Peptides against a protein of PDB entry 5NXQ. Designs and how they scored, part 101

Target 1, 114 residues: chain A of PDB entry 5NXQ
Amino acid sequence: EIQIPVSMAAEEEYLRSKVLSELLTDTLENDGEMYGNENEVLAALNGAYDKALLRLFASACSDQNVEKALSLAHELKQDRALTAAVKISERAELPSLVKKINNIREARYEQQLK

## One batch from the design tools (peptide; made by RFdiffusion4, then SolubleMPNN)

Design b2_p24_3_s4 (from b2_p24_3, 11 letters changed)
Fold by OpenDDE base, seed 3:
Structure b2_p24_3_s4 (fold): chain B 114 residues (1-114), chain A 24 residues (1-24)
Amino acid sequence: as target 1 above (114 residues)
Amino acid sequence: SRLEELKKELEEYQKELKKKLLEE
């Protein structure tokens, strides 16, 4: 499971990871080259990306900025990261945010079934 | 290739992030 980050902010890491992830994704889609380890690289990058986002998410929760926190949650890629976001929201005593994040999770589950 | 270079950069970046997390 993803541990709740100790750091409360990671804006630089988030932005860097986001840009790099998008570049890699676009490259894979357009170039079509496969070397056998792209999935592992993407998985590792997504993990780092989500962890950085969770730090920002925790900061938003600390500021009681539910709208910002929710927007950040939508950017999370992995389900386990959404679970971590729920835990952070619970600790921040933001039940409305918990509910909204769970809705995101359910929506993604439905999409996976298609 | 461009893809290989990008993948390598991403791997290094990921490693760097892991190191930072361990230092926390």
Scores: peptide ipSAE 0.021, ipTM 0.432, DockQ to the pose 0.090; fails the geometry check
Fold by OpenDDE base, seed 4:
Structure b2_p24_3_s4 (fold): chain B 114 residues (1-114), chain A 24 residues (1-24)
Amino acid sequence: as target 1 above (114 residues)
Amino acid sequence: SRLEELKKELEEYQKELKKKLLEE
């Protein structure tokens, strides 16, 4: 389970994790087979990415910037991260955002069923 | 900038990763 970040500032970490995650993902997708711990590395990177995003998300919620928060939520990769975003939104008393994030989650579930 | 430097490092990482994958 992804913990709600204590720190609300993570711009650099977000950018770093985003770039690294994208690079690794592209490499694996374009260059074929995975060996060794590549899958674990990717999982770790995605985790770090979402964690960084959640920090930014929490900050946006704190600022009552629902639009920014929602945009960030769309960038979250893991379902557990969306769950964390919901929890953050609930604590921030942003029910409309909660609903929208749940819609994102539901949409992803439907996509996975295809 | 530090960010640009980081990106370059990550690009190098990608290259190394690709190299390793090709060696497998």
Scores: peptide ipSAE 0.016, ipTM 0.410, DockQ to the pose 0.074
Fold by OpenDDE base, seed 5:
Structure b2_p24_3_s4 (fold): chain B 114 residues (1-114), chain A 24 residues (1-24)
Amino acid sequence: as target 1 above (114 residues)
Amino acid sequence: SRLEELKKELEEYQKELKKKLLEE
């Protein structure tokens, strides 16, 4: 379970994790090296990435910047992170955002079914 | 390899993140 971040300072972590995740992914795809633990590394990285994003998300919610929060939610990779975002939105009393995030989740589910 | 370098960098990054999380 992804904990709801308390800290709002996560921009650096977000950007760093994002870049590293992309680089690692590209390396795997382009170089073709497989050692058997890449998926675990990516999973861990995605977790850190989402946690960082959620901190930013929480900050946006605190500012009641729904548009920014929604944009950040779209960047979340894991479903559990979206769930966390919903919880944050609920705590921030942003029902509209809750609905929008749930729509994101639903859309992803439907996409995975195809 | 580049992949190994990235993995090491990620490990260090994760370590840093954990440290920051503990401090906060």
Scores: peptide ipSAE 0.017, ipTM 0.421, DockQ to the pose 0.099; fails the geometry check
Fold by OpenDDE base, seed 2:
Structure b2_p24_3_s4 (fold): chain B 114 residues (1-114), chain A 24 residues (1-24)
Amino acid sequence: as target 1 above (114 residues)
Amino acid sequence: SRLEELKKELEEYQKELKKKLLEE
């Protein structure tokens, strides 16, 4: 079997999970059909999505590409994924990025309270 | 239905992800 570089594999997984998540979400919102386990499947997919995105995020951090890293962080869905991004940023010694990601996290908390 | 087809696709995707995880 053809071996795909890690970076390319991460991009592929990100794109695949993103597309599938969007399609499923749109279907649920527009068609209104429920079979009983859609939310469970979507939750699992979101986990895979964030995991793939975090790999890209880590790569951006290692490249010292703060702008790209921040852009990727905005695409993270779960709070726990943002927490992971903060930890990655800390290990990469990017304090400015840490602050910006925490701002994203705080903004989402405020939205949930609203 | 479209939703059912998407669910099946997602299930296959999950299966593939698990396989990749085991290969790590």
Scores: peptide ipSAE 0.017, ipTM 0.414, DockQ to the pose 0.070

Design b2_p24_4_s1 (from b2_p24_4, 10 letters changed)
Fold by OpenDDE base, seed 2:
Structure b2_p24_4_s1 (fold): chain B 114 residues (1-114), chain A 24 residues (1-24)
Amino acid sequence: as target 1 above (114 residues)
Amino acid sequence: DAKKLIEELKKIAEEFEKAAEETV
């Protein structure tokens, strides 16, 4: 069985999760149907989405591509995923990236307080 | 059909949820 390269697999998972999350959101907004499990489904999809993003993020850090890594970090949805991104950045010895990701996290906290 | 879509997405989400929770 031919294994797809890890980077390609991660990108596929990211794109799939992103598209499905957006599609579900649009469908719910347009149809207004509630069955009581939408939040659970969305949470699971967001988890998969962030997991895939973190794999891409780790790859970017490995390549020392700080700008790409930062762009990916902006797309992360969950705070715990940003925390994971910080840890990855620390391991990659990218202190500038750590600072920038922490700024993203702080900005989101401030927005939630408004 | 939102119901059908939700059911399909639920199945996909369930495949990734546990693994995602362990890594994120």
Scores: peptide ipSAE 0.034, ipTM 0.652, DockQ to the pose 0.141
Fold by OpenDDE base, seed 1:
Structure b2_p24_4_s1 (fold): chain B 114 residues (1-114), chain A 24 residues (1-24)
Amino acid sequence: as target 1 above (114 residues)
Amino acid sequence: DAKKLIEELKKIAEEFEKAAEETV
């Protein structure tokens, strides 16, 4: 049985989910819903996307690569995913990263209030 | 050690997965 490295598998899933999410988003924005379940599919894709990112994020944290971890956190779509990233950062004992991710979350909330 | 840390971080990712499945 061929074993694929965890990092490679995570990147593949990330890229796949990202592309599919973007394509579906564009379709909804430009063409509207065709089958009536596109929003559900998009939600599922967003979940898979963030899950894949979090795996990459965990890897970056384990390598103590704060800059890469922060870059990945900016790509997270769901607030709950940012929360997970905070938890990962705390476990990795990276308090500076924790604060920076919380800043991302706060910025998104402020943007929603305008 | 590094191996233990990685396992703990993976656990958090798994918890996220469970939460994601519940919301879909």
Scores: peptide ipSAE 0.110, ipTM 0.660, DockQ to the pose 0.079
Fold by OpenDDE base, seed 3:
Structure b2_p24_4_s1 (fold): chain B 114 residues (1-114), chain A 24 residues (1-24)
Amino acid sequence: as target 1 above (114 residues)
Amino acid sequence: DAKKLIEELKKIAEEFEKAAEETV
């Protein structure tokens, strides 16, 4: 059994989830609902997407690559995923990254209120 | 230990997934 590095596996899942999410979104925008469960499918895809990103994020944190980690955090869609990223950053003892991710979260909250 | 850290971080990611599955 070929062991794929976690980062590579995460990248694959990220790309897969991203592409599928984009395709589904485009289909809904252009063709409308086909089965009535598209929102559930999107939610599942977004979950897989964020999970994959978090794995990449964890890898970046382990490498102390704050810039890469922050870039990945910006791609996270769900607030709970940002929360997970904060927890990961705290565990990795990267307080500067924690602050930056919290800023992302706060900015999104403000955007939702407007 | 870097390996332990990665494992802990993966655990957080897995916990996230479980929470995500419960909301879908």
Scores: peptide ipSAE 0.110, ipTM 0.660, DockQ to the pose 0.081; fails the geometry check
Fold by OpenDDE base, seed 4:
Structure b2_p24_4_s1 (fold): chain B 114 residues (1-114), chain A 24 residues (1-24)
Amino acid sequence: as target 1 above (114 residues)
Amino acid sequence: DAKKLIEELKKIAEEFEKAAEETV
């Protein structure tokens, strides 16, 4: 089997998951098409999307590229993924990034309360 | 050190994936 570098594989999966998720979302919102499994598909895609992002995030943290890491964190969809990003940041000994990601999470919670 | 760190960070991402698969 052809071995693809991990970073490239992560980027490909990110892009794939992003595109598919957006397409499905647009279809549901604009066309109102219901096939019965859209929610499951979206959940799976979002999971794959966040997973790919977290791999990129981990790479950015390893490079101590806080700016890039933070940018990636903003793109995370699930709260659990933000939690994972916090854990990664802690392991990478980037406390400033931890604080910023927690701020993102708190902001999302507040928006849900409105 | 860098290699070990990357492996550790990737492990967290993998654990996330596993948990996500179990919930779907």
Scores: peptide ipSAE 0.108, ipTM 0.661, DockQ to the pose 0.080; fails the geometry check

Design b2_p24_4_s2 (from b2_p24_4, 9 letters changed)
Fold by OpenDDE base, seed 5:
Structure b2_p24_4_s2 (fold): chain B 114 residues (1-114), chain A 24 residues (1-24)
Amino acid sequence: as target 1 above (114 residues)
Amino acid sequence: SSEKLIKELKELAKFFEEAAEKTI
């Protein structure tokens, strides 16, 4: 059975990934150059970050805490993570949240086109 | 209520893992 609640584990992973991602980003910005696989490491960290967020997102959905879920969705970095959030929202039978997340996606698409 | 929540979280987590593997 679940030894540590999913939400607690997700929160720990989120915090870890967030801190590491921020530290790496700051380092790259300060150094001003790339030295090999920093982009790959950053991508991996961002992936872990989004994954952790999605777990928290799922927890929020299970609590039917739409506001918290939406706030978490705004923190997602990758479009594919937003897609996952939509799927989770659908599974949680929260159509209003689905629509709001799709709006986030659309807004980001528009920003990328400019 | 708490037990129900745990079960629901468990199911959502399973779904999430499967979905995440396909997406992320």
Scores: peptide ipSAE 0.060, ipTM 0.619, DockQ to the pose 0.046
Fold by OpenDDE base, seed 2:
Structure b2_p24_4_s2 (fold): chain B 114 residues (1-114), chain A 24 residues (1-24)
Amino acid sequence: as target 1 above (114 residues)
Amino acid sequence: SSEKLIKELKELAKFFEEAAEKTI
């Protein structure tokens, strides 16, 4: 049995979740069919997606790769995931990253108010 | 066709969610 590094496994999971989310979105946009469970499926996909991203994010923080970490944070979909990213950044003692992630959160809040 | 796709996505989503919950 071949053991895959944690970071590689997380990336694979991220990619799978990303593809699934995109497929669902495209299907809903193109077909417009509702079966009563689309939101549930989407929520599950988003959860898995963000969890995978957070693992990559944590790895980036561990590597002190702030630029990569920030890029990953921009890809997070849920606010709770951004909150988790802030917590990880704090633990990694990366205050500049904390500030930038909070700016992402604030920007999304502002967008929702429009 | 869309119904089949949604069903498949649901199953995959469930799988990934369960796997993620075990890890985090």
Scores: peptide ipSAE 0.025, ipTM 0.518, DockQ to the pose 0.192
Fold by OpenDDE base, seed 4:
Structure b2_p24_4_s2 (fold): chain B 114 residues (1-114), chain A 24 residues (1-24)
Amino acid sequence: as target 1 above (114 residues)
Amino acid sequence: SSEKLIKELKELAKFFEEAAEKTI
């Protein structure tokens, strides 16, 4: 059995979930076919997607790579995932990153109100 | 569940904090 490093496994999971979520989204937007379970599938994929991203995010924080961490945070889809990213950043003692992620969250809230 | 996810992510954060301290 081949042992895969945790970081590589996370990247693979991210890419897989990203491709699947994009494929589903494209199908809904372009083909117009919507069944009863598409939203549930999309939600599940988004969950897996964000979880994979958060693993990469935590790794970036560990490496003190703030720019990479921030880029990953922008790709997070769920608000709860952004909250998790804030918690990781706090534990990593990266206050500048905390502020920037909170700005992302606030911006998304404002967009929902418009 | 959301609670389970939060717990898991907190543990993950702790793990990487420790890793960061070792690399600094």
Scores: peptide ipSAE 0.064, ipTM 0.603, DockQ to the pose 0.081
Fold by OpenDDE base, seed 3:
Structure b2_p24_4_s2 (fold): chain B 114 residues (1-114), chain A 24 residues (1-24)
Amino acid sequence: as target 1 above (114 residues)
Amino acid sequence: SSEKLIKELKELAKFFEEAAEKTI
C-alpha cells in the first residue's frame, strides 16, 4: 500500500471543502431559501476549509516557502484562521510573513468599517 | 477549539521540519 503524503491529503481535503463551501454560498445568495441550518452548515464548511488551508500553510512555512504561505493566507476566510496563521508563522520564525499576514487582517478590518 | 488547532498545526509543522532536516 502506497502511503499518501500528508501534504497531498491536506490538499485533497482543501479542494473538497472549498467546492462544498462555494456551492452552499452560491445557493444561499442566489436561491434565497433559508431552512434554518444553512448558516451553521456554512460555518462548519468554512471551518473545515480553513483548517485544510492551515495544514498546507504549515507545510509551506516548514519549507520556508514564504511566497506560497502568503498565497495560502490570502485564501483564508475567517479572522481566527489568520490569527492561527500568524501563530504558525511566529513558530516558524518567519517575521516577514507575520507582518504580511497582519496586513491582510488590517485590510479586512478596514473593509468592515466602510 | 482554536487553541487545539494551533497546537496540532504546530506539531505538523515540526514534523515536516524534522523530515526536511533528515533529507538535507
Scores: peptide ipSAE 0.079, ipTM 0.614, DockQ to the pose 0.072

Design b2_p24_4_s3 (from b2_p24_4, 12 letters changed)
Fold by OpenDDE base, seed 5:
Structure b2_p24_4_s3 (fold): chain B 114 residues (1-114), chain A 24 residues (1-24)
Amino acid sequence: as target 1 above (114 residues)
Amino acid sequence: SYKELIEELKKIAEKFTEEAEKTV
């Protein structure tokens, strides 16, 4: 059996988690019916999504691909994931990326205050 | 080194995972 590279596996998991999260969200928004565990399912999916995305992010940082890393950071859903992205960027010695990700966080904080 | 960097990044990812698991 052919082993899938870690980066490809991460991409696959990201896409899978993204699709599932979007499908579930759309279903909840369109049908309006709640069965009591949808929020937990969404949280789990979002967690898996961000985890997979962060793996891709880490890979991009290791490659010093700031542009790709930033694009991935914009796709992160949870603030804690952005925090992780900042830490990853710091360890990768990418201060410009750190600043840009913090800008994303600040923008989201402002939106939450409205 | 590149290897060390990858390990550090993995460690950060693991911490994130642990936090996520605690929240769920």
Scores: peptide ipSAE 0.153, ipTM 0.696, DockQ to the pose 0.045
Fold by OpenDDE base, seed 1:
Structure b2_p24_4_s3 (fold): chain B 114 residues (1-114), chain A 24 residues (1-24)
Amino acid sequence: as target 1 above (114 residues)
Amino acid sequence: SYKELIEELKKIAEKFTEEAEKTV
């Protein structure tokens, strides 16, 4: 058995979840057909997607790669995932990244008010 | 160490996953 590096495994899961989420979204937007389980499937996919991203994010933080970490944070979908990213950044002692991620979260809050 | 740090960060990610699974 071949051991797959953590980063590669996370990237694979990220890509898989992203593709499936996009396909579902496109289908719903273009076809408008609902079969009753799309919301649950989407929620599950979003969870897996953000989990995969957070693993990549953690790796980037451990490497002190703030730019890569920030790029990944922008791809996070759920607010609680951004919160997790903040906690990871704090633990990694990256205060500049903490501030930038909080800015992302604040921006999304403002969008919800519109 | 680097190994210890990455494990701590992964633990935070895991906690997030657990919370997400409870809501689905």
Scores: peptide ipSAE 0.164, ipTM 0.705, DockQ to the pose 0.063
Fold by OpenDDE base, seed 3:
Structure b2_p24_4_s3 (fold): chain B 114 residues (1-114), chain A 24 residues (1-24)
Amino acid sequence: as target 1 above (114 residues)
Amino acid sequence: SYKELIEELKKIAEKFTEEAEKTV
C-alpha cells in the first residue's frame, strides 16, 4: 500500500473540513431550516478545520514560509486558533508574523463591533 | 534539529485540539 506523506494527509483533512463547513454554512443561510444540531455540527467541523489548518501553519512556520503561514492564518475561524497561531509563531521566532496575526485578530474584533 | 522544531510546533497545535475537544 502506498504511504501518503503526513503533509498531504493534513491537506486532505483541511480541504474536506473546509468544504463541509462551507456547505453547512450555506445551507443555514439559504434554507433556514433547522434540525436542532446544526450549531453543534458546525462547531465540531470548525474545530477540526482549525486543527488541520494549524498543522499546516506549523509546517509553514518550520519552513520559514511567512507568506504561506499568513495565508493560512487568515483562514482560521476561531479566535483561540489565532492565539495558537501566535504562540506557534513566537516559538518559531517569527516576530513579523506575530504582528500580522495580531492585526488579523484586532480587525476581527472591530468587525464584531459593527 | 529541524525534526525537533516541527514536533514542538505540532505540540502547540495539539494543545489547541485538546482544548477544543473539551469545549465540545
Scores: peptide ipSAE 0.165, ipTM 0.708, DockQ to the pose 0.063
Fold by OpenDDE base, seed 2:
Structure b2_p24_4_s3 (fold): chain B 114 residues (1-114), chain A 24 residues (1-24)
Amino acid sequence: as target 1 above (114 residues)
Amino acid sequence: SYKELIEELKKIAEKFTEEAEKTV
């Protein structure tokens, strides 16, 4: 049985989910065809993507790698995932990262209002 | 320990993502 390192497995899942999410998004935008389940599939892919990304984020926080953690936070798609990132940062006792992630959330809220 | 910290942080991540998946 092949044992894959946890970090490698998380990165693989992240990349897979990222590619699939991007491909599906592009397809929906360009083809405009709806068969009734595309939004559900997209939501599921986004969920898996953010889940994988948050695992990487948690790992970066545990390593006290704030720059890597922040870069990963910028890639999160859902607001609830950003909320989770804040909670992880708080538990990791990284207040500077908490502030920066909250800034990301605020910026996204402003974009939605425009 | 470092191992315990990693597990704790990952558990937080899983908790919030599971809640998100239930709404889909």
Scores: peptide ipSAE 0.163, ipTM 0.707, DockQ to the pose 0.047

Design b2_p24_4_s4 (from b2_p24_4, 10 letters changed)
Fold by OpenDDE base, seed 1:
Structure b2_p24_4_s4 (fold): chain B 114 residues (1-114), chain A 24 residues (1-24)
Amino acid sequence: as target 1 above (114 residues)
Amino acid sequence: SSKKLIEELKEIAEKMEEAALETI
């Protein structure tokens, strides 16, 4: 049995979740049909998506690939995921990355206030 | 239909939700 590398598994999960989230979003926007549980579906998909990204993020941090880590952080959807990314960055002793991720969070907060 | 697509996505999302809630 061939063991799939953790990074490849995470990328597969990320891409799958991303595609499904986009399909659901497009469906809701184009057809406007709501059945009462779409938000729960989106939350589950976004959760899986961000979890996969965070695994990739952790791997990038371990490799000391700050540029890749930052690019992944920009792709995170949920604020709680950004918080997790900060914690990972702190554990990886990457203070510059911590600051940049916090800037992303602040920017999103400002956008939500409009 | 939109309804069928949503139902399909729900099933997939439910399977993924448990994994998503696990500790990172």
Scores: peptide ipSAE 0.049, ipTM 0.633, DockQ to the pose 0.133
Fold by OpenDDE base, seed 2:
Structure b2_p24_4_s4 (fold): chain B 114 residues (1-114), chain A 24 residues (1-24)
Amino acid sequence: as target 1 above (114 residues)
Amino acid sequence: SSKKLIEELKEIAEKMEEAALETI
């Protein structure tokens, strides 16, 4: 059995979850079809999406690729995922990245208040 | 067609949700 590199596997899962989330969003916007659990479905997709992103994020941190890591952090949807990114950055001993991710969190809080 | 798509996505999302609940 050929093992796929972890980063490639994470990329595949990220792309899959991203596409599914976008398809569902587009479907709801275009048709307005509601079954009562669409938000739960979206939350599940977002969870998988962020998990896949965090794997890519961890890989970027391990490579000391701060710019790529930061770019990935901007794509995270859930606050808990940003928290996880902070923890990963701390473990990777990247304090500048920690600060920048916290800035992302603060900015999102401010936008929610507007 | 939209109903079918949503149902398919729901099934996939359920599987992904279980995976997402695992420790990151």
Scores: peptide ipSAE 0.048, ipTM 0.623, DockQ to the pose 0.131
Fold by OpenDDE base, seed 4:
Structure b2_p24_4_s4 (fold): chain B 114 residues (1-114), chain A 24 residues (1-24)
Amino acid sequence: as target 1 above (114 residues)
Amino acid sequence: SSKKLIEELKEIAEKMEEAALETI
């Protein structure tokens, strides 16, 4: 059996979930098809997407690669995922990253309030 | 064709949703 490195597996999952989310979104927008549960499907895809990103994020944090970690955090979609990223950053003892991620969350909150 | 694609993606999404609910 061929073993795939954890980082490569996470990257593959990220890319797959990203592509699937985009394909579904584009298809719905272009064809106007409605099934009544598209949002639920997209939410599920986003969940998997963020999970994959968080694994990459955790890896970046473990490598003390703050720049990469921050870039990945910007790609997170769900607030709960950002919360998880904060927790990971705290555990990794990266307070500067914690602050930067909280800034992302605050910015998104402000956008939602508008 | 597009409807078929959407249905396939839904099935994949459901599997991914279950995986996404697992603890990181």
Scores: peptide ipSAE 0.047, ipTM 0.621, DockQ to the pose 0.131
Fold by OpenDDE base, seed 3:
Structure b2_p24_4_s4 (fold): chain B 114 residues (1-114), chain A 24 residues (1-24)
Amino acid sequence: as target 1 above (114 residues)
Amino acid sequence: SSKKLIEELKEIAEKMEEAALETI
């Protein structure tokens, strides 16, 4: 059996979760259907989305592609995912990236306080 | 049906959440 590279698998999962999130959002906005747990559904999709992104992020770090890694980090939705990105960056020995991701995290925290 | 689509997406999301929580 052919093993699919982590980055390719992550890209597929990322695209899938992104499309599903968009479809759900559009359906709710356009048709007005409500079940009371749409936020939980979106959270679950965002979790899968971030998981896929983190795999892509790890791949970028392994390639020492800081610019791509940072771009991917900006697409992460959850704070816990940013924390994971920091840990990955530390393991990859990319201190500049660590600092930049922490800046993203701090900026989002400040926005939540407004 | 919009209702049917939402239900299908909910089921998919629940499965994805369980997998995502293990690694994030």
Scores: peptide ipSAE 0.050, ipTM 0.628, DockQ to the pose 0.127

